Peptides against a protein of PDB entry 5HB3. Designs and how they scored, part 44

Target 1, 150 residues: chain A of PDB entry 5HB3
Amino acid sequence: RQMQDRCMSEYNQRIRNAPEGSIDPFRMACYKIIGRCDLSNRSLDGLQTDVNDWIWLQFNLARETDRSLELAGESYGLAELQASIREIGLKHFPKTAAEDTNGSFGMFFYLQILAGMFEQAIAYLYPFSYVDAVHFAIALTYYGLLRPVD

## One batch from the design tools (peptide; made by RFdiffusion4, then SolubleMPNN)

Design b1_p14_8_s2 (from b1_p14_8, 7 letters changed)
Fold by OpenDDE base, seed 2:
Structure b1_p14_8_s2 (fold): chain B 150 residues (1-150), chain A 14 residues (1-14)
Amino acid sequence: as target 1 above (150 residues)
Amino acid sequence: NPKLDELMQSILDS
């Protein structure tokens, strides 16, 4: 608790008082990740990040908060992450094989799998790669992660 | 989130 409060205080002080560009982006990232400061902003400004960095950050920031302990703060959990992945998919990824010009469907499949969206991921992959979709479906079913709709 | 959209677009264009 004391560390978090200190991190929050330092984070807020730096954001308000530091000259533009003087703050070490990595330090700010540490405050965000460890101190859970400013969780409404789930991006790391001033850092070159890739999709893996982004998804890693989202998982670290997403906590299953016991709803009972949710003070008035914005809860960010798996459901919110999944919603974000859906939105990303709708905006940035091909919906059909005919729309796929860059082969980016695999990345969206990957993001859905990471987010635990197994049924949606398989359904998405199926029109792009039948063989891969079947293989993943078998594997996910074997591990009890894919529930066949009766 | 516009920042996320920009990031994702940047990643996908890379």
Scores: peptide ipSAE 0.098, ipTM 0.780, DockQ to the pose 0.439
Fold by OpenDDE base, seed 1:
Structure b1_p14_8_s2 (fold): chain B 150 residues (1-150), chain A 14 residues (1-14)
Amino acid sequence: as target 1 above (150 residues)
Amino acid sequence: NPKLDELMQSILDS
């Protein structure tokens, strides 16, 4: 509690009082990750990040919140992350093989797998790579992550 | 989320 309160205080003070461009973005990232400060902003400003950095951050910020805590503030869990991945998929990734110009379908498949969206990931991959979709479906079934329809 | 959209676009364009 004391450390979290201190992180929140320092984070808020820096956002309000620090000259523009003077804040160490890595320090701000530490406050966000460790202190869970300003969870409404789930991006790291001033850092060059890739998709792996983004998804890593989302998983670190996501928590299984008890429903009792959801009433008191912004809840961000796996369900919200899955919703975000669905939204970015609709906006930024190809929906069909004909729309794929740069092979980015694999990245969206990867994001869905990481978020536990296994059925949706396989369904998405299937029209792009039938062979890969079948292999992943077999593997996911073997590990009990995908239930075969009886 | 416009910030997320900008980030994703930046990542995909890199």
Scores: peptide ipSAE 0.093, ipTM 0.779, DockQ to the pose 0.436
Fold by OpenDDE base, seed 4:
Structure b1_p14_8_s2 (fold): chain B 150 residues (1-150), chain A 14 residues (1-14)
Amino acid sequence: as target 1 above (150 residues)
Amino acid sequence: NPKLDELMQSILDS
């Protein structure tokens, strides 16, 4: 608690008082991850990040908040992450094999798998790669992660 | 989130 309060204080002070470009982006990342500062902004400004960095950050920031205690705060959990991934898919990824120009379908499949969207991930992959979709479906079923439709 | 959209586009273009 004391460390978190200190992180919040330092974060707020730096955002308000530091000259533009003078703040170490890695230090700001530490305040966000460890101190949970400014969780409404789930990006790391000033850092070159890839999709793996982004998804890693989302999982670290996502907390199972007891719905009962967070009266006033924005809750960010797995459901919100899944909603974000769905939105990203609709905006940035091919919906059909005919729209795929660079093989980016695999990345969206990967994001859905990481977020536990297994049925949706397999359904999405199937028209792009039948063989891969079947293999993943078998594997997910074996581990009890894919619900067979009766 | 416009920042997320920009980030995702940057990542996909990389």
Scores: peptide ipSAE 0.100, ipTM 0.779, DockQ to the pose 0.453
Fold by OpenDDE base, seed 5:
Structure b1_p14_8_s2 (fold): chain B 150 residues (1-150), chain A 14 residues (1-14)
Amino acid sequence: as target 1 above (150 residues)
Amino acid sequence: NPKLDELMQSILDS
């Protein structure tokens, strides 16, 4: 608790008082990840990040723990992450094979898999690659991650 | 989230 309070205090002080661009973005990232500061902002400003960095951050910020234990009153869990991925998919990724110009469907499939959206991921992949969708479906079923519809 | 949208667009354009 004391560490979190200190992190929050330092984070807020730096955001308010530091000259623009003077804050070490890695330090700010540490406050966010370790200190759970300002969880409403789930981006790392001033860092060049890729999709892997983004998804890693989301998982680190996400907590499945009882909402009662979150001191910050902000709840961000797997469900919220899944919602975010869904929104990203609707905006930025091809919905059909005909819309796929850059082969980016695989990235969205990957994000869905990482977020545990297995059924949605398979359903999404199917029109792009039938064979791959079937293979992943078999594998996911084998590991008990995909529920077969009786 | 506009920042996320920008990030995703940047990544997809890369």
Scores: peptide ipSAE 0.095, ipTM 0.777, DockQ to the pose 0.494

Design b1_p14_8_s3 (from b1_p14_8, 9 letters changed)
Fold by OpenDDE base, seed 5:
Structure b1_p14_8_s3 (fold): chain B 150 residues (1-150), chain A 14 residues (1-14)
Amino acid sequence: as target 1 above (150 residues)
Amino acid sequence: NPELDKLMQQILDS
């Protein structure tokens, strides 16, 4: 608790008082990840990040069980992450094979799988690659991750 | 989230 309070204090002080661009982005990332500071902003400003970095950050910030230990105002869990991925999908990824110009459908499929959105991931992949969707569906079912609709 | 949208667009354009 003392460490978290100190991290929040230092984070807020630096954001407010430091000249723009003078703050080490990696230090700010440490405050966010370790100190859980400013969880409403889930981006790492000033860092070149890819999709893997983004999703890794989201999982580190997401907490399933200990809502009680999180300061009263900022709860971010798997459900919120899944909602964010869904929103990203609607805005930035192809919905149909005809809209796929860059082959980016695979990335959205990957994000959904990482977030445990297995049924949605398979349903999304199906119109792009029938064969791959079937193979993943079989594999996910085998591991008990995909529930067959009876 | 407009920041997330911008980030995703940058990543997808890269």
Scores: peptide ipSAE 0.048, ipTM 0.739, DockQ to the pose 0.450
Fold by OpenDDE base, seed 4:
Structure b1_p14_8_s3 (fold): chain B 150 residues (1-150), chain A 14 residues (1-14)
Amino acid sequence: as target 1 above (150 residues)
Amino acid sequence: NPELDKLMQQILDS
């Protein structure tokens, strides 16, 4: 608690009082990750991030908060992350093979797999690459991660 | 989330 309160105080003080561009973005990232400061903003401003960095951040921020203790805060868990990935998919990724210009379907498949959206990931991949979809489906089934459709 | 959309677009365009 004391460390978190210090992180929050320092974070708020720096955002308010620091000259523009003077804040070390890595330090701000530490406050966000460790101190859980400003969780409404799930991006790291001023850092060059890739998809791996983004998804890593989302998983670190998506903690199972005991619903019982979060009287006042926005709960961000796996379900919210999955919802965000679904929304991203609808906006930024091809829905059909005909819409795929850059081969970006694989990235969306990857994000869905990381978020545990296995059935949706396989269903999405199948029209782009049925061979890959079948291979992943076999592997996921072997590990008990894919539920057979009854 | 418009910030997330912007970030994703930047990542996908890089």
Scores: peptide ipSAE 0.048, ipTM 0.740, DockQ to the pose 0.373
Fold by OpenDDE base, seed 3:
Structure b1_p14_8_s3 (fold): chain B 150 residues (1-150), chain A 14 residues (1-14)
Amino acid sequence: as target 1 above (150 residues)
Amino acid sequence: NPELDKLMQQILDS
């Protein structure tokens, strides 16, 4: 508790008082990941990040911490991550094969699989690639990850 | 979340 309070105090002081560009962005990332500071902002400012960096950060922040131990009252779990991925999909990814101009459907499929959204991922992939959707459905069923619809 | 939207747009444009 004392360490978390100290991290939060240092984080807030640096954001408010430090000259622009004087803060090490990796140090700020450490305060966010280790200190769980400002979990409402799940981006890393001043760092070049890709989708892999983003999803890695989300999984690290979305740990089932006992809500009783989080002083900040900010609970971020797997359900909130899945909701965020769903929202991103609705805003930024093609919904149909006709809307796909850049072949980005595969990235959204990948994000859904990583988040454990298996049924939704297969349903999404099906209109873009029938063969791939069937192969993934068979594999996921074999591992007990896909529930057959009765 | 406008920050997340901005990040995703940057990633997808890359």
Scores: peptide ipSAE 0.047, ipTM 0.738, DockQ to the pose 0.393
Fold by OpenDDE base, seed 1:
Structure b1_p14_8_s3 (fold): chain B 150 residues (1-150), chain A 14 residues (1-14)
Amino acid sequence: as target 1 above (150 residues)
Amino acid sequence: NPELDKLMQQILDS
């Protein structure tokens, strides 16, 4: 608790009082990840990040919140992450093979798999790559992650 | 989330 309180204090002080461009982005990232500071902003400003960095950050920030504690603040768990991925998919990724211009469908499939959206991921992949969708469906079923619909 | 949209656009353009 003392460490978290210190992180929050330092984070808030730096955001408010530090000259523009003087804040070490890596230090701010540490405060966000370890100290759970400013969880409403789930991005790392001032860092060049890719999709892997983004998804890693989301998983680190996502906590299983006991619903009993949800009364006190914004809860960010797996459900909220899955909702964010769905929203990203609707806005930024091709919905059909005909809309795919850059092969980005694989990235959206990857994000859905990481977030445990297995059924949706397979359904999404199927029109882009039938063979890959079938292979992943078999593998996920083998590991008990995809339930065969009787 | 406009911030998320901006981030995703940056990631996809890179």
Scores: peptide ipSAE 0.048, ipTM 0.739, DockQ to the pose 0.362

Design b1_p14_8_s4 (from b1_p14_8, 7 letters changed)
Fold by OpenDDE base, seed 3:
Structure b1_p14_8_s4 (fold): chain B 150 residues (1-150), chain A 14 residues (1-14)
Amino acid sequence: as target 1 above (150 residues)
Amino acid sequence: NPKLDKMMEEIRLS
């Protein structure tokens, strides 16, 4: 608790008082990840990040804990992450093979798998790559992660 | 990937 309070204090002080461009973005990232500061902003400003960095951050920030245990009263769990991935999919990824111009369907499939959205991931992949969808479906079923329907 | 970069920018701004 003392460490978290100190992190929050330092984070807020630096954001408010430091000259523009003088803040080490890696230090700010540490305050966010370790100190759980400003969890409403789930991005790392001043850093070049890709989708893998983004999803890694989301999982690290996600907690299935009682809101009463969070100092800031902010809660973000797996369900909220899954909802975010759905929204990203609707906005930024192809819905059909005809809409796919750059092969980005694989990235959305990957994000859904990471988030445990197995049935949705397989259903999404199927029209893009039948063979791959069937292979993943078999594997996921074998490990008890997929619930096949007739 | 320009499309991915644009997506990431939009996510950061949201």
Scores: peptide ipSAE 0.050, ipTM 0.744, DockQ to the pose 0.109
Fold by OpenDDE base, seed 1:
Structure b1_p14_8_s4 (fold): chain B 150 residues (1-150), chain A 14 residues (1-14)
Amino acid sequence: as target 1 above (150 residues)
Amino acid sequence: NPKLDKMMEEIRLS
């Protein structure tokens, strides 16, 4: 608690008082990740990041909140991350093979797998690559992550 | 998230 309070204090002080562009973005990232400061902002400003960085950050910020803490309107857990991935998929990724111009379907499949959306991931991949979808389905079933439909 | 939107747009355009 003492460490978190210190991180929060330093984070707030820097955001308010530091000249624009003078703050080390890596330090700010540390405050966000370790200190859990300003969790409403789930991005790392001032850093060049890719999808891997983004998803890594989301998982680190997401907590398995006991339902008892869900009373605090600001819980970000796996369910919220899954919802975010669904929204991203609807906006930015191809829905059909005919819409795929650059092979980006694989990235969306990857994001869904990371978020534990296994059934949806396989269903999404199937029209793009039948062979890959079958192989992943077999593997996921073997590890007990995909339930065979009776 | 505007940063995510930019990132996803970059992915789409790559």
Scores: peptide ipSAE 0.036, ipTM 0.682, DockQ to the pose 0.794
Fold by OpenDDE base, seed 5:
Structure b1_p14_8_s4 (fold): chain B 150 residues (1-150), chain A 14 residues (1-14)
Amino acid sequence: as target 1 above (150 residues)
Amino acid sequence: NPKLDKMMEEIRLS
């Protein structure tokens, strides 16, 4: 608790008082990840991040805990992450094979799989690659991750 | 991938 309070204090002080561009973005990232500071802002400003970095951050920030247990008063769990991925998908990824110009469907499939959105991931992949969708469906079913529709 | 880069930029700005 003491460490978290200190992190929060330092984080807030730096955000408010530091000259623009003077804050080490890695330090800010540490405050966010370790100190759980400002979890409502789930981006790392000033860092060049890719999709893997982004999703890694989201998982690190996400907690399957009751809001009451988080000292920060912010709740961000798997459900919120899944919602974010859905929104990103709707906005930035092809919905049909006809819309796919650069093969980016695979990335969205990957994000959905990571987030445990297995049924949605398979459904999404199916129109792009039938064979792959079937193989993944079989594998997911084998591991008990895909529930067969009765 | 320019589309991916654009996506990441928009995510960072959201």
Scores: peptide ipSAE 0.053, ipTM 0.751, DockQ to the pose 0.113
Fold by OpenDDE base, seed 2:
Structure b1_p14_8_s4 (fold): chain B 150 residues (1-150), chain A 14 residues (1-14)
Amino acid sequence: as target 1 above (150 residues)
Amino acid sequence: NPKLDKMMEEIRLS
């Protein structure tokens, strides 16, 4: 708790008082990840990140624990992450095969799978790649992860 | 992937 309190204090102080561009973005990232500071901002400012970095960060920040048990005053769960992925999908990824101009459907499928959105992921993939969708459906069913009736 | 780049930009701004 002492460490977390210190992290929050230092994080807040730096955000408010540090000259622009003087803050080490990696240090700020450490405060966010380890100290769980300012979890409402789920990005790493000043760092070049890719989709893998982003999704890793989201999982790191997401917690299923009760907010009351979190030392951090802020938390969000898997549901919020899934909602974010849905929103990203709606804005940035093709909804149908006809809209797919760059083959980006696979990335959105990947993100949905990572987020445990298995039924939605398979349903999404099916019109783009029937064979792949069937293969993944079989695998997910085998492991009890796909619930077609739900 | 320009769409991915746009996505990342939007995420950063959110």
Scores: peptide ipSAE 0.053, ipTM 0.751, DockQ to the pose 0.110

## One batch from the design tools (peptide; made by RFdiffusion4, then SolubleMPNN)

Design b1_p15_1_s1 (from b1_p15_1, 8 letters changed)
Fold by OpenDDE base, seed 5:
Structure b1_p15_1_s1 (fold): chain B 150 residues (1-150), chain A 15 residues (1-15)
Amino acid sequence: as target 1 above (150 residues)
Amino acid sequence: SLQEFLEELHRELMS
């Protein structure tokens, strides 16, 4: 608690008072992750990140705890993450095999699986790779994770 | 559609 408060204080101070371009992005990232500062901005500004970095950050920031227990006064859980994944999918990933030019469908499938969107992931993968979709469906069913809704 | 697929899969696996 004390450390979190200090992180939040330092984070806010630096954002407000530090000269532009002088802020160490790694330090700010630490404040965000450890202090849970500024959860409305769930990105690492000033750092070159890939999809793995992004998703790692999302899960680290995600909590199922009530907003009232967050010092930042914000809440970010799995549901919000899933919504973000859906949004990203709509904007940046192919909807059909015909639209797939670089094989990026696999990444979106991966993101959905990580986010626990199993049914959607299988449904998405099926038109791209029937065989893989079947195998994952079998595995997910075996572990009791797949719950068809349609 | 997913349900139909899983039902089909189930039939294949149980046959």
Scores: peptide ipSAE 0.021, ipTM 0.477, DockQ to the pose 0.017
Fold by OpenDDE base, seed 1:
Structure b1_p15_1_s1 (fold): chain B 150 residues (1-150), chain A 15 residues (1-15)
Amino acid sequence: as target 1 above (150 residues)
Amino acid sequence: SLQEFLEELHRELMS
């Protein structure tokens, strides 16, 4: 807790007082991950990141805890992550095969799987690739992850 | 911001 307090203090001080271009983005990332600073901003500004880096960060920041237990009064759990994935899907990914011009449907499927949205992922994949959807459905069922009643 | 970052990622994914 003392470490978290120190991280929070340093993070806030640097964000407010550091000259433009002088902030080490890796240091700021450490503060965010370890100190859970500024959870409303769940990205790593100033770093060249891809979707894998982004999703990794989301899982590291995700905690199933009461908001009152967070120093900044912020919380971010799996439910919030799933909501974010859903919103991203609605805004940025194809909803039908006709809308898919670059094969990006696979990435959204991947994100849903990582976030534990298995039923939604299979339902989404089905119109794009019937065969793949069936195979994943079988595999997920085998491991007890697919709940068809949901 | 998160939104800006996601938009950037979207551009990269669609390139």
Scores: peptide ipSAE 0.008, ipTM 0.290, DockQ to the pose 0.103
Fold by OpenDDE base, seed 2:
Structure b1_p15_1_s1 (fold): chain B 150 residues (1-150), chain A 15 residues (1-15)
Amino acid sequence: as target 1 above (150 residues)
Amino acid sequence: SLQEFLEELHRELMS
């Protein structure tokens, strides 16, 4: 708790008072991850990252716990992450095979799987690659992750 | 290309 409070204090102070261009983006990232500062902003400014880095960050920030016990002033859980993934899907990924011009459907499938959106992921993948969808469905069912009745 | 798409996606997600 003490560490978190210190992180929060430092984060806020630097955001408000640091001279232009003087903020170390890595330090700010540490404050965000460790101190859970400013969870409403889940981006890392000033860092060169990729989609994997982004998703890694989301999972690190996401917490499935009693919100009343959350030490941070803000909360971000799996539900919010899943919502974000859905929004990303709507905006950036093909909805049908006919719309797929660059083969990006696989990435969206991957993101959904990572976010535990298994049924949605399988449903999404099926029109693009029914063979793969079936294989993943079997695997997910075997491990008890897919609910066939859904 | 897929690479270009991913880069664009990243830019938008991190913005």
Scores: peptide ipSAE 0.011, ipTM 0.346, DockQ to the pose 0.844
Fold by OpenDDE base, seed 4:
Structure b1_p15_1_s1 (fold): chain B 150 residues (1-150), chain A 15 residues (1-15)
Amino acid sequence: as target 1 above (150 residues)
Amino acid sequence: SLQEFLEELHRELMS
């Protein structure tokens, strides 16, 4: 708890007072992760990151807590993560095979699977790769993870 | 649609 409080203090101090470009981005990343600072901004500025880094960060920051007990604290849970993935999907990933120019559909499928969005993941994959969608559907059904609504 | 697909798949696999 003491470490977390120090991280929050340092993070807030630096973000407010440090000259532009003078802050070590790795240090700030550590403060964010350990101190859970500024959860409204779930990205790492000043660092070269990819989708894997992004999703890693999301899961590290995500917490399932009783929101009724959190009066003034920031919260970020699985529901918010799933919402974020949906938004990213709408913005950055192909909706149909015809829109797929770089084969990135697999990455979005992967993100949905990681977030437990199994039904949506299968539905998304189906028009891109029928065979793979069927295989994953079988596997997910076998493990009791697939509960289709539509 | 997904449910229908899965139901069909289930029928085929269990046949």
Scores: peptide ipSAE 0.019, ipTM 0.457, DockQ to the pose 0.017; fails the geometry check

Design b1_p15_1_s2 (from b1_p15_1, 10 letters changed)
Fold by OpenDDE base, seed 4:
Structure b1_p15_1_s2 (fold): chain B 150 residues (1-150), chain A 15 residues (1-15)
Amino acid sequence: as target 1 above (150 residues)
Amino acid sequence: SLEEFKRELLKELMS
């Protein structure tokens, strides 16, 4: 909490007084991750990042907590993340095997699984890989994460 | 390629 408070304090001071882009990007990342500052921007600007970093950040920032418990007064929950992932899927990922040119379907499946979108993930994977979809469905059912259809 | 896709996707996500 002390670290978070310090981050928020520094962020508030710097964001008000510093020119845009003058703050060290690593420091800015710390303010975002630790201080939960500026959660409306869920990207790490000014850093060499890849899609894995983006994924990591999304799940790091997504917290299932009451807003009253957030010191920064900003919150981003799993529901919002799930909605974002759904939108990403609609915009950027293949919907059918025929549309798949890069083999990217697995990444979207992975994102959905991480976000707890199990039914949607299985349904999505099914047309791309029947066998894999069935295997995952069995596993998820075993762990009580997927409800069998009667 | 998949790598190209990932790079392009990231650009779009960060925009």
Scores: peptide ipSAE 0.428, ipTM 0.905, DockQ to the pose 0.824
Fold by OpenDDE base, seed 2:
Structure b1_p15_1_s2 (fold): chain B 150 residues (1-150), chain A 15 residues (1-15)
Amino acid sequence: as target 1 above (150 residues)
Amino acid sequence: SLEEFKRELLKELMS
């Protein structure tokens, strides 16, 4: 808690008082990841990143624990991440096999799986790849992550 | 391509 409070204080001070571009992007990343500062901005400015880095960041910022137990001043949970993934899907990924031009459906399936959206992920994958959807459904069921009765 | 898609997607996600 003390560490987080200090991070927040330093973060706020620096963003307000530091000259533009003078703050180390890696330091800012530390404030975000460790200090959980400014979680509404879920990107790392000034760093060269790819989509995998973005994914990593989202899941590191997200917390599955009870929000009431969150020590950080700001909270970003799995629910918010799931909502974001849904929005991303609606905006950027094919909804049907006919719309798939880049073969990107697998990536959206992957994102949903990572976010624990198992039923939705399987339902999404099914029209693109029946075989894969069935295999994943079986696996998820085996591990108790998918309810067959549903 | 898929790689191009990923790059463009990232740009939009960070916007």
Scores: peptide ipSAE 0.439, ipTM 0.908, DockQ to the pose 0.772
Fold by OpenDDE base, seed 1:
Structure b1_p15_1_s2 (fold): chain B 150 residues (1-150), chain A 15 residues (1-15)
Amino acid sequence: as target 1 above (150 residues)
Amino acid sequence: SLEEFKRELLKELMS
């Protein structure tokens, strides 16, 4: 808590007083991840990143935290991440095989799996790859992550 | 390509 308070204080001070581009982007990332500062901005500017880095960041920000206890007044949990992934899917990923021009369906499947959206992930994958969907369904069921239909 | 898609997607996600 003391560390978080310090991070928030420093973050607020720097963002208000420092010239643009003068703040170390890695330090800013630390404030974001450790200090839970400015969680409304879920990206890191000034760093060379790829989509995998973005994914990693989202999951690190999506902490299981009691919102009432968070000193920063900002919370971001799994539910919010799942909502974000759902929206990303609607906007950027193919809904049918006919819409798939880049073979990107697997990436959206992957995102859903990471976010624990197992039923949705399998349902999404099925029309693209029946065999893969069945295999994943079996595996997820075996590990107790997917419940069979009654 | 898929790689191009990933790059463009990232740009949009960070915007």
Scores: peptide ipSAE 0.411, ipTM 0.899, DockQ to the pose 0.824
Fold by OpenDDE base, seed 3:
Structure b1_p15_1_s2 (fold): chain B 150 residues (1-150), chain A 15 residues (1-15)
Amino acid sequence: as target 1 above (150 residues)
Amino acid sequence: SLEEFKRELLKELMS
């Protein structure tokens, strides 16, 4: 794709030749989101962002397409995102209720649900909130999203 | 607090 190639070329030229701080961060964001440039850097430099913006970016960068059909030089799918979420969980979120000091377990549950990790999400939530875990399990089962058997 | 946690988490995720 000609447009994709131009985006990549411009991105590479700017990161090499432009003075520091002179590149419009919104333009760089366009290169990342539309041009899918530098997907290894999954952040938006030079922009004031919060964790919600980070989440939004991760899911927008993810593609549910065949990797062989990806027009960009780099690919990032749901599987990679799920793997990233697992790693984030291991590093930053409580494993048990006893480790929960900030009440952050709900955020990790939320991330897992967004990523379609339903069984893992329910299993994670259960020791923190039995009632909520049961309710979500019922709802997910009703909509055919939770598999009782592997 | 949870908000403080989110801010610190973001710093780590962007590193």
Scores: peptide ipSAE 0.432, ipTM 0.907, DockQ to the pose 0.762

